# Designs tried in a protein design run: peptides against a protein of PDB entry 5Z08. Part 86

Target 1, 168 residues: chain A of PDB entry 5Z08
Amino acid sequence: RQKDEWAKKTSSLMKQLDWFIGEHLGAMLAAEELGGPVVGELMEIDPDDLSAGFNAHGKLKKATSQPDLDRRQRRIDDIWGPQDEQGQAHKRKRGADEALAASAEMRDLIEQLMNKLVEAGGDNSATYVEIPRESAAARFLVRSKVAMFHPNDARRLRLVDFGRDLDD
Target 2, 222 residues: chain B of PDB entry 5Z08
Amino acid sequence: GLPRLIDAIEEASKIPAKRRQTPIKPTIEKLTTHLYTHGASPDSLLRLADLLTLRNHLDQASLAAITRNLYPSSTVSDEVVLRFIGALGHGQLKPTLALQALFLRWLVMVYHLLENPGVLGQVYGVLFDLLDTAAIRPQLCHLLALVTRRKHVRPFRIQAILTLSRQTGGDPNLTGLLRVFKNYYPEIIVGDATKGRASAFKHPDPQWRQHLDEIQQRRSEA

## One batch from the design tools (peptide; made by RFdiffusion4, then SolubleMPNN)

Design b2_p13_7_s2 (from b2_p13_7, 6 letters changed)
Fold by OpenDDE base, seed 3:
Structure b2_p13_7_s2 (fold): chain B 168 residues (1-168), chain C 222 residues (1-222), chain A 13 residues (1-13)
Amino acid sequence: as target 1 above (168 residues)
Amino acid sequence: as target 2 above (222 residues)
Amino acid sequence: RPTEYEALRLALE
């Protein structure tokens, strides 16, 4: 009975987390990746606002012209250049795509971190995930005190094990 | 002790070398020997920072020797950091660019001893605006590589580095700094400037690091 | 303890 209730609660929490990542956090992380505000400084970012880009102060710019869709990597001039009218629809789609990509990255990172924690069987040295870059997702987890970097290697990230402190 | 040596040098610094009754070199040697052996306390470090950064009659060799032996025995205060930052750039009242490069190198080497590392982040703009000064650029890029956080990586700064990189023919220190920026924003194509040779920003002096660690350890045992 | 410098170096590599 208690296991079933725990499983149901866990499933519900995971669904809520997935929803939160998809609906809110992904866009905020994408904004941060695009040079916008750090997550927690701006709580409400519309995907449409992401498409407009950010000024040097991290404030929303008015909508700039159509960058080529295929490469996640864009020229600085394309990201921060003057906003022409025709580019708005492609920018909205791009903002949505960046939010989706950020959401996917966050989900994947959480999954890897959780898997490593389970696999480590209590060995803290084995709980580290190697991250290819310091992403907005990784930084968010660290700021939230959910994850921590390896003290000697910023490419290694692990979940903070809150459970161990309860059993001692 | 160190305070008395600093007193003597402070008094000598007010007088042109040709008008000094006693040569200052022996006192500088005693100071540098003391610094090498024991390091500088926070109070002594502040006084030495003033001697190094304020215009006085000390010769460049003496100032450089003091800077090369400026081992903190403990932490480095914000005030000390700000003295060195304030000494950067062009101006008749500022130290030579060669000495400024030594100050920047020192800040790199003692970065882990700062009482508040955030102080350098607060003056990030001041540091960044000096990147056009070729004589200090290597050490400045290294310090900026240490100091740079996401909040500092702004479009105008990315563009400024790209422009300066083109103007300098792809200075490897600028390429290194641009790679640091790209680590925060991988989605930004920084153009061909990142494809060139980049500085790895290795510790400037491993022997100095080791000696600093020895000085720091003695304090923890005291 | 890796110095903040070493941590940063590792982050830059």
Scores: peptide ipSAE 0.021, ipTM 0.301, DockQ to the pose 0.036; fails the geometry check
Fold by OpenDDE base, seed 5:
Parts: structure tokens; C-alpha cells; sequence
Structure b2_p13_7_s2 (fold): chain B 168 residues (1-168), chain C 222 residues (1-222), chain A 13 residues (1-13)
């Protein structure tokens, strides 16, 4: 009974987390990846705002012509062909695609982190996931104190095991 | 005048609020109104810095109100600066971190009025060592961005910011400070920390700046 | 003067 209730609660929480990632967090993470505000500084980012891109200060770029050096921003700027109706549609689509990509990255990262924690069987050294890059997703988890980097290797990320840290 | 208002507040600050014969709020309001209208002389600034930084019985709202209206009518002395710097960090005798953040913000806003901007460079290490204090980090990074010179950009400080940036998940203020460091040493490998949002370190309060400029202009005409 | 301020002043001197 308790295991079943735990399983149901866990499943419910995972669904809620998945929903939150898809509906809210993905867009915010995409904004951060695009040089926008860090998650927690701006609570509401319209996907349309993602399409407008962000300046180096994380503010919405007004349509001014300055070539931004960031590769993802360059990709956005390269897609920002002439401000014709087709260009706006492509921008909106790309903002949505970036939000979806960020959502997928966050989901995958959480899954890997959780799987490693379960597989490690209590060995903290085995709980680290190797990350290919410091993504907005990884940074968010660290800022949220949900994850931590290996002290000597920023490519290794693990979940903070609050249950274990209470027993030590 | 302003000295008499400060005298009254200094005396009241020695007494717990419950034991005061007269409410201090009206006197604080008179002080803040005077400061808003005329600014504070160097001597008044020093006295107010003591009221703000030393442990006393003034309430946090009053201290914050004084800090928000702490317009210099002239220059800011090294002594005033050092009072605020000495008030930073953790300790039972130190002001609250919220008030410390206001002090750092104030120092940013009056940086151009410092008699000796080099004084902040001399205490650079003290400021830098407080970067782990999240509550003051935004204003601290902004101040450090103004103060940083080539001599301050050392390998151990670069590594410290990089480490702290990782631990904080790429705090944009730290990224902004790293960008300032990189201006002095372009070869600094910031890794993925530079890919994050950096703070622009914009002026914290444009209206406050405008009002300060008006107060400063009146002095030049006198 | 707070002891910390004196210490800071002495360190700058």
C-alpha cells in the first residue's frame, strides 16, 4: 500500500514536472540560452519574445541591426531575414523550436540524473552524469540547488541527495 | 538645520523604541526631506554613515529611508566610504544584508563623487571575498566592475569567480564581472560561463541619478 | 569607531 501510494505520488509529481517543463520552464530556459534573462528574473516569457532574441544584457532586442556574436543568436539573426510576414512566421517557429529543444534537454538531463542516482545504489561517486556542455538546464538545476557539479570537474553533474545528506 | 536633525536622531538611536519619549519617525521624515532637497555635506555624510553602519536602536525602515535619500551635496570622503565597506559581511554587529546591499548600491551611484576612487581599489580584496554572499552579490559585482583594474585581475581571483560561477549556476553578475576581467586579459578562458547572460551593470536608479545631478548643480552655482 | 573600521584603516595604512 505505501509503495503503491509512493509510486502514484511519484508518477503524479513527474507528470507535473513534465508539464511545468513543457509549459513554462522550456521557454525560460530557451530564453536563457538565447542570452535572455536567467530563470527566476523573468517569470513570463512569451514564445514570441524568444523569436525576437535578446541583447547581451538579456533584454528583448529591438529590431536594431547589430550582429550579435553568439552562435545561437547568429542562428536567430540568420533566420531573421527581412521583417516580412514570412520572416515573422519563421521567427515564431524558431522560438517554439528552441523552447521545445530546451524542454527536451531538461527532461533528458533530469532523467539521466535520476537514473544515475538510482543505479549508484548509494555510491555518490557513481551518481555523476557527464554533460557535454553547461546548458541552461544544467545551470538551472544548480541554481535551484537540485544538482551540483563535481568539485573538480564541471562536466560532471549529480543530483543533491537530500535523504543521504541528512543521515551523514 | 541638518546638523540638529542628525543630533536628534543620534540621541534617539541610543534609546530603544519603546523607551523613547517622542516618536522618531517625524524627525526621520524631516531628515529625508532635507536630504532630498539639499543633499548632505561631507560632515553630515560621515555622521549619517555612522548612524547607518553602527549598531543602534533605529529601525530598518528608517535606515533604509536615510540610505535612499543619502544624496551627497559635494564629494564623498574616504572615511565615509570605509565606514560603508566596514559594515559589509556577516556579523552580529553589522547591518542587515538588505541594508548592506543598499550601501553597495549607494556606492555605485556616487562612485563619480568619490574624493579618491582608489580607496575602493585598496579594499578590493575585502569586497571580492564577499562574492559568495548571495544577498549582496548583484551590487557587489557592479561595484567591482567599476573598481577593477589590471592589478586586481589575478589568477586566484579568476579561478575563484569561475568556481563561484559554476556553484551558482552562472550568476549573470559574476559573468559580467568575468567580462570585465577579460577586458584586461583577453586570454582568460571563461568557458561556458561567458555563454550565459551577463549583467550590463546599468545605473541602478536613473531618477536618483537625475536628482543627484540637480543637487550637484546647485552647489556649482553657489 | 567600530574595531573593524579601525582594523580596516590600519590595514590600509
Amino acid sequence: as target 1 above (168 residues)
Amino acid sequence: as target 2 above (222 residues)
Amino acid sequence: RPTEYEALRLALE
Scores: peptide ipSAE 0.015, ipTM 0.460, DockQ to the pose 0.016
Fold by OpenDDE base, seed 1:
Order: sequence, then C-alpha cells, then structure tokens
Structure b2_p13_7_s2 (fold): chain B 168 residues (1-168), chain C 222 residues (1-222), chain A 13 residues (1-13)
Amino acid sequence: as target 1 above (168 residues)
Amino acid sequence: as target 2 above (222 residues)
Amino acid sequence: RPTEYEALRLALE
C-alpha cells in the first residue's frame, strides 16, 4: 500500500517535472547553453522548498513560483527573441528546437541519475553518472542541490539522496 | 547629394577655421538636414565615422551635430563600430570625452542595426577597462549591459566592478551593470554596494528611436 | 516587439 502510494506520488511528480522541463526549464537551459543568463536563484527549488514542499504527508506544496517562472521565461524570450519578422520565424524555430533539445537533455540526464540511484541498491559509489560535459542541465541540478559532483571527478554526477540523510 | 557634402567637409576639416575661405557651418547644416531626412548609407557612415573620430580642424559643435543626426539608413558595419571604439579613452589624438559619450550613446541607439553584434563582444575588454573614466561611464555601462554575455562575466571583472562601485559610492550605472552580471552568476554577493538604486538603462532618446524607425522603414519599401 | 531596452530592463528588474 505505501509502496503503491509512493509510486503514484513519484509518477505524479515525474509528470509535473516533465511539464516543468518542457514548458519552462528547457528554454532557459537552452538560453544558458547559447550564452544567455543562468537560470536564476528562484529556480533554485530551495531544497527547503522541495523539502518544505514535501510536508510530512508527502504533498508537494505547489511552489507559488509559477508566476515568477512565467515572468522569467518571458524575459528570456524577450531578451533573446529574434529581431526581424523573417528572422523571427527562423529564430523562433531555432529557439524552439534548442529548447526541445535542452528539454531532452535534461530529461535524459534525470532518467540516468534516477536509474543509477535505483541500480546502486544503496552503494553510493555506484550512483554516479558519467557526463560528457558540464551542461546547463547538470549545472542546474547541482545549483538546485538536487545533484552533486564527485568530489574528485567533475565528470561524475549523482543525485543527492535526501532519503538517506533522513534515515541516518 | 550626401557624398558631395561629405567631400566639402572633409576638405574643410584639413584647414584651420581661421584659414578657411568659406564658413563651414552652412555645409554642416546641409549635411545634418540631409542625414535627418534620408539617413546615411554604409559608405557614408564610414566616411562620417572617420570625420568624427580622427583628429581634424572641425569644431566640437559641428562634430556633436553630425553625431546627433547620424541615422543609419541601412546596417552598421563592423568597420564603423571599430572606428568609434578606437576613438574611446584618453589620448591627445582622441576625441573629447564629451564626444566619446555621444559615440557610446549612438552605439546603444543603433545596436539593433549592427551587421555583427558580436564585434562589440570581441572588444569587450577594451570597453570594460574604460569604466574608471567617469565622463563616459553612464553610456559605457549601458552599452556593456547590452553586450555582456556569460563569457565576459569573469571573477576579475566582478571584483573590478565591486571595487569601483565602492570607490564611486555606488554609481547607479555600475550597480546596473553588476545586476546584469548577477543574471549570469546569481551567487555574486553584491553586498552593501548595491543598496543603491540601479540604472534601468532606458532608451536614451525615444524621439531619435522613432525617427530612426521611420528612416529604416523607407528602406524596406524601396 | 519588446525593444532591446525593454528586454534589458526586464533582465535588470
């Protein structure tokens, strides 16, 4: 029963994360990769907001930050948006393509990180994903304190295991 | 036409005002009127950039009048941009700091017409190193705010702005530029130096912008 | 179109 509820909650979270990546984060990550602004502090899902979002009952407090995210996304789109009409269609298309690519990269990275965490069976040394580069996606996860680099190897990234720190 | 006016001014610029056979002011007025009405082609812009940036015998009022009416009818080439950038700073052969401020203001107002906006990013260091020059700092910060990308935000430049901000008592333009830097590195501790009002870097001249748009629109219809 | 200035303002705000 608890495992099924946890699975449902995890599935719901994954859907929300997927939505967030597709609607907001992908474009911002693409902007960062293209030399634009870094996804700002308020997108630091404050581990306290993530942790506070997980109340003792496992309900994610809907981060009130949706309006600020929409404002930021609009700002980024406004800053990096194409200047000319013909250039607008091509640059909008290019921007959309880059946002889709960034979204895909983030999704893939999260999937790899989660899979490694599950496969490791509690061995922290086996939870690291090898990353080919320090991408905007990787930096975002580290900045948000969701992931951490190996202390001696910046090519290795793992999820922060918040559950273990609570059980220990 | 515009080329003949430029020819006359170029020839007059070689001669001290006291030795000119004819007053240049009427020709300058014709030039500025023409520029206001039609703008300057890329070729004309280059010639005018040389007149504005190279040491000659033209008076400051004439140079300022030309700069204030320097509407591009088309794009602005890298060569034109580099003429104005090369004219910045201290030196006996350089234009006055007042005129340099007008050049920086012009670059801000025509930034969207640059053939290659990246050219300013390539000379970013040259621009940044001039931030200590108080007379051009407001316009320089505005231009840097437009030009700054992640690659330009380096630890030594962050520290330089912070130091200069402290030394200037929190110049609003420096605070504005530091806020741009913070967009790339949110972790930048701006400290007490940013308790001041940051410049919003608004368009320097809305009327000039509107008139530029009218000139640019006529080109698209031709 | 938000002018580059409006975009800059939005980035600075």
Scores: peptide ipSAE 0.021, ipTM 0.286, DockQ to the pose 0.030; fails the geometry check
Fold by OpenDDE base, seed 4:
Structure b2_p13_7_s2 (fold): chain B 168 residues (1-168), chain C 222 residues (1-222), chain A 13 residues (1-13)
Amino acid sequence: as target 1 above (168 residues)
Amino acid sequence: as target 2 above (222 residues)
Amino acid sequence: RPTEYEALRLALE
């Protein structure tokens, strides 16, 4: 009975997480990868403020004409810019593609992390997933205190074992 | 006056709440009201710093209330600063991390009133070594952002903050501090962990600032 | 003496 309730709760949580990744988190992670705001601080950022792009200081740059800044600004504008029809389709498509990619990366990373945790059978050394890059997804999990990097190798990420902290 | 209120609270702080003959809350309220209206003299600040930083029987809510109303009427001495710095970190005798965060916030808000701002630069290492303590990191980074000078920006500290930034998934406060470092050494490569938003280290309480300015203005007119 | 710059570069590598 308790195992079944736990399984149901876990399944429900996974569905909610999958929904959250697809509907919200993917776009935010994509924005972060593009130099946008860090996920978790976004609650205070007006979507309109996102359209103006972020300078190297993470502040809204005033529209100064420098072309290379325009590419990153364009990416943020592409993700969050106003809905004008034709130019929007490509921008929306790129933003959607990046959000989908970020969502897929997050899902894959979570799956790998969970699988390694199960496979490790309590051996913390075996719980590490090798990550090809420090992605926004990886950073988010670390900021959320859900995952931790290996102390000596930032390419290795593991889930925080909350179960051990409860048994102590 | 303020000294008598402090005397009463000091005596009460020696006694467990359950053994006190009189409730301390009314006296704390009188103290905080007085502090809000008049501020604290340097001597009173020192006494209050001891009450806030030393282990006693005062409840956390009372300590927090005093800290939130700790308006200096004049300058802040090195001794007062060092009491608050000494209260930081982990330890059974140290204040709670929540209270430590309030102390750091207070130091940020009164930084311009320090008799010797250089005192914080002297304890820079102590402050910097506490950056791994997540509960105080936001205020600590803000304080370090004010205190940091070229002499403090060393290779080992740059590496330490980069490492910690990675380990924290790019804490915006660490990114903000690293930007301060870059002001002294523009060549510092902000790694991928720092591509995110940085804290702007804005004044933590504009209303508190305004009220402090009013208290300080009364001193200049006297 | 390695310039402060070179020392910084070496420490960041």
Scores: peptide ipSAE 0.015, ipTM 0.502, DockQ to the pose 0.026

Design b2_p13_7_s3 (from b2_p13_7, 5 letters changed)
Fold by OpenDDE base, seed 5:
Structure b2_p13_7_s3 (fold): chain B 168 residues (1-168), chain C 222 residues (1-222), chain A 13 residues (1-13)
Amino acid sequence: as target 1 above (168 residues)
Amino acid sequence: as target 2 above (222 residues)
Amino acid sequence: KPTRYEALREALA
């Protein structure tokens, strides 16, 4: 009975989380990856409101950072760059694509974190997921106190186990 | 008059202190007294901005004293503003960071007298890129808080402040600036950084403001 | 104590 109720609650929460990721969080994470607001308070960012308010002058200094950061930064510049008429539709599409990508990254990260927690069988040391980068998704989970970095390795992220206090 | 005092200081500024025939300190004191009493005209203000911002042989105490008494008798031109902005940052030809902090403080205190406040908005990026410089950050955040408009609140700048806030352990000036950003975009999630102590960006020197107002009032009566 | 999922929900709320 309790397991079934827990399973139902879990399923419901996962659906709500998936919805939240898709409808809200993805856009916010995309905005954060694009150097926008950090996601930690629920902010209804209308993607359209974000697109309308940010004019082109964000010449991010080419930090000599890795090519992938340069791609996202170019995407930022493309999203926030001067909107010519044909550029608006392409920018909206690109913004939507970035939101989808951010949503997918968040979903994947959550899935990995959850899977590692289950696989660890109660060993906290085994619950860490190696993250390739400190993504907006990873930062969000940490800010939300849902995940924690390894104290000595910021590339290792784990879910906060709130449940252990229930079995003791 | 003030122009002659500036002339004397300009000439003295070209000469190392050890090679000056006359001590400059009495002339600096006369200048600062004059500035305190009458303020600086736009022309005098520009000349003083050059003395303060360009590398010369004036001592730091004299430069600081001039800056502390740099009351505009009228408006502050874009050119004057740009001299001070151009003096910011790191470099062998730049003023000391302590003096730069005084310049930023001055810009905050005279912001309402700028002929074109928009000039600071045009150089917003230059100002923003200096936020990592701890020595000027408090005054810089205050100035940015005044200057920031919706057009300046960009994703990369939000992230930059948040990153810097994390790196600095939540500098209250950065938190204050983030709150200003949040006023333009309520959807900016500042996380725990907004829950921290934020600077209210109060006027740096109420007495200086009052004295400035007295100088400005005398102009309106003339 | 809020379950991990409740905490997640609260963090996402």
Scores: peptide ipSAE 0.017, ipTM 0.275, DockQ to the pose 0.063; fails the geometry check
Fold by OpenDDE base, seed 3:
Structure b2_p13_7_s3 (fold): chain B 168 residues (1-168), chain C 222 residues (1-222), chain A 13 residues (1-13)
Amino acid sequence: as target 1 above (168 residues)
Amino acid sequence: as target 2 above (222 residues)
Amino acid sequence: KPTRYEALREALA
């Protein structure tokens, strides 16, 4: 009985989390990856401020040398650039694609973090996931105090074990 | 001497830990003890900067231990500075962000020993563009607070900090940097971004500073 | 054994 109730509650929470990631958090993380607002501090993101397009003068000039930064900035400009009608549909699609990508990255990261926690069997040293980059997803989890970096290696991320701190 | 210890570590750094004939840890401990006692010459600093910044088979704990004991016995050259700056950011060949944060902290702590402090001003854009990286932001803001001059305070950078501050929920380090900008242009409207707590950019490690001063004093007597 | 997360993905699908 208690195991079944726990399983149902866990399933419900996971569905809610998945919904939240897909509907809200993914877009916000995509915005952060694109140099938009950082999620998880008390950002009163007034939805109306998202509608107020960043004006044209924010064009960061192309620094020639780092191609990956240029791609992200182009994606920002493509998402947040001027609202010409044909440009809006492409922008919306690109924004949706980035939100989907960010949602997938967050889901995958949570998955890896949870799997490592289970596999570690209480060994805190074995709970670290190697992250390829500091993503908006990783930063969000750290800011939310859900995850922490390894003290000597910020490419290693682990879940904060809230269960141990409650039993002590 | 220090050069021989560096030679041994350089050779060991080329080999995966599992394939080394001898453990490197005792040699790292000898190196860090030597650095703590005597500091590093400009030549040794350059070699150590390469060991710290270039991809090799040294473990993160060893790299962090070397960085924590990287006391200059003299000045810090532009070349050494540029090695550490070149190691910043994202990429498979870059050091970990934790190690990058230690490098930035080190640059803050040795800023007064730079042969040419202007070198950091020349790479100001590179540093500034990394402010979105949360893991290094505290030390990066501190370094930028030291390096910032009127020529660096441009409208696009003001707007970038304001945007990033809103995005981070008012990161105290960004608020601190924005206050530095406002010192050059008092008319900058910071809005709600400066109403929050700002970092004071205090020295990261007073004990490290004291020990550095002791090492630097021995050079003036020799 | 399906990883707990594969089981979770299947339960979310």
Scores: peptide ipSAE 0.013, ipTM 0.273, DockQ to the pose 0.032
Fold by OpenDDE base, seed 1:
Structure b2_p13_7_s3 (fold): chain B 168 residues (1-168), chain C 222 residues (1-222), chain A 13 residues (1-13)
Amino acid sequence: as target 1 above (168 residues)
Amino acid sequence: as target 2 above (222 residues)
Amino acid sequence: KPTRYEALREALA
């Protein structure tokens, strides 16, 4: 029973994360990779906003003031695009393609990080994923305190094990 | 006059110090005194730029002394600017990084005397690509802060500064340059990099500026 | 053993 509820809750969280990556985060990560604005501290998904984002029933509390990230992203795209209509269309398409690519990269990175955490069986040394580059995705996870780099090797990234802090 | 002093130094620069018949230091002192008193004409500036930027047998102290007294009496030509820009970076034929930092500082201090300020905008990429060179970064960021226009603020350059800022632990000069970029595009989110101390890019030497202004005023009266 | 993520991916599918 509790395992099934945990599995359902985890599944719901992953769906919401996937949605968030696809709808919001991918475009922002793409903007950062393209040398646009870095997703600042304001996406401190306040652990309280991530925690508050899911009510006790697993529903994302629509943070009422979703900073219109879409408007900002559109504005960024409008600023950095070619001024001609054809250039704007090509830029919108390119921006969409880059957002999809960034979303895929973030999903893959999260998948690898989660898989390594499970495979490690409690061995912290085995939880590290080797990353080919310091991507916007990797930096975002570190800034969000979801992941951390290996102290001696910036090519190695792992999830922060919050499970230990819950047992303390 | 100044041309004869430059002639003597040019000839001495071809000869190793140990093989010179006469010490060059007294001639360098006469040159720097003349430059301090009268400044350098455009023609003299070009000749001095060659002495400073091309590999020769002049000692670093003499080159630094000339650079510190390199007051233009008039305008600074594109050719002079390009000599100094061409001297930047790594290489066996390049001046020392310490001397390059003095050249960048000089360009900052004489920026308002450039015949064509746009020349630095044309070589913006060359300047920008040198930001990883720590020894010249402070002066380079200051020069870039003066030169940067909307056309230079590109996504890849924003990312490059952000990356370098992280790698350097938030160098205040890079933070200052990011603020200049943000003036053109307020939407640039620089995260924690903007929370840090930024350089204000104040004039490097107010006394040098005042003395330059005095030299420039004498020309307008002649 | 399917990784937790594979199990999650299968559960999401």
Scores: peptide ipSAE 0.013, ipTM 0.281, DockQ to the pose 0.040
Fold by OpenDDE base, seed 2:
Structure b2_p13_7_s3 (fold): chain B 168 residues (1-168), chain C 222 residues (1-222), chain A 13 residues (1-13)
Amino acid sequence: as target 1 above (168 residues)
Amino acid sequence: as target 2 above (222 residues)
Amino acid sequence: KPTRYEALREALA
């Protein structure tokens, strides 16, 4: 009985989390990846405010950082670049695509983190997920105190085990 | 006079210390005493900037002593500023990081005497990209706090500071710089990076400031 | 027993 209630509550919470990721968090994470406001506490970022763009007067010097950072920086510059007349429809579509990508990344990361926590059977050393990059999703989870980085390796992320206090 | 002292030091700087006919230390002491008493004219300041920033045979103690006494008697030109900015970073031809920290401290202390403060805004990217260098970060953050305008507060820079703040365990200087960014964009959420102690970016040397003011006042009375 | 996560995927599907 209690396990079934717990399973139902967990399922309900996960549906709410998925909804939150899809409706709000994905856009906010996309905004953060695009160098917008960092989501600490739940601030409703209007997707329309994301479209209003930072004024792009800075000359893009090609910093030779990793090609993926350069693509994202180009995406930031493309999304937040000067509003030339032709680009609004492409900009909205690109913003939606980035929000969907951010939502997918957050869902996948949460999935991996939860799976590792369950598989570890209480061994904290086995609960770490290797993250390919420090994404907005990873940072959000850490700021929210839902996840923690490994003290010596910022490529390793684990959930904070809140459940240990329930089995005592 | 000051030009003759600079001439002697310039010539000595071309020669390794072991091959000099005369010790340079007495001439450096005369120079630093003169700078402390009278300051450096714009022309002398440029020549001294070249001595400080270009690779030569002067010892680090002499270079540091000159930098600590580098009081402008007038304004600081864009050319002088650019010499010091060009000397920043990593490389065999660059000054030591300790000397670079002194240059950044100097730029902070003379910021109000720049002929064109906008010149630092033009090289903002060069300064910002050096924030990962721990040895110069305190002075660099202070300078950036003075220089930052709305146009510099870009998404990638916000993210870069946030990332670096996390990696450094919340360096107070980075937290201080993030607060400056937040003044231009209040919607920037810095999370735990702002919960830490922030640097107030106080004047690095009040005695140096007072002495600079005395040198500058003598110019206005002449 | 479906892992908590399979149950989540099924609940999100």
Scores: peptide ipSAE 0.014, ipTM 0.290, DockQ to the pose 0.043; fails the geometry check

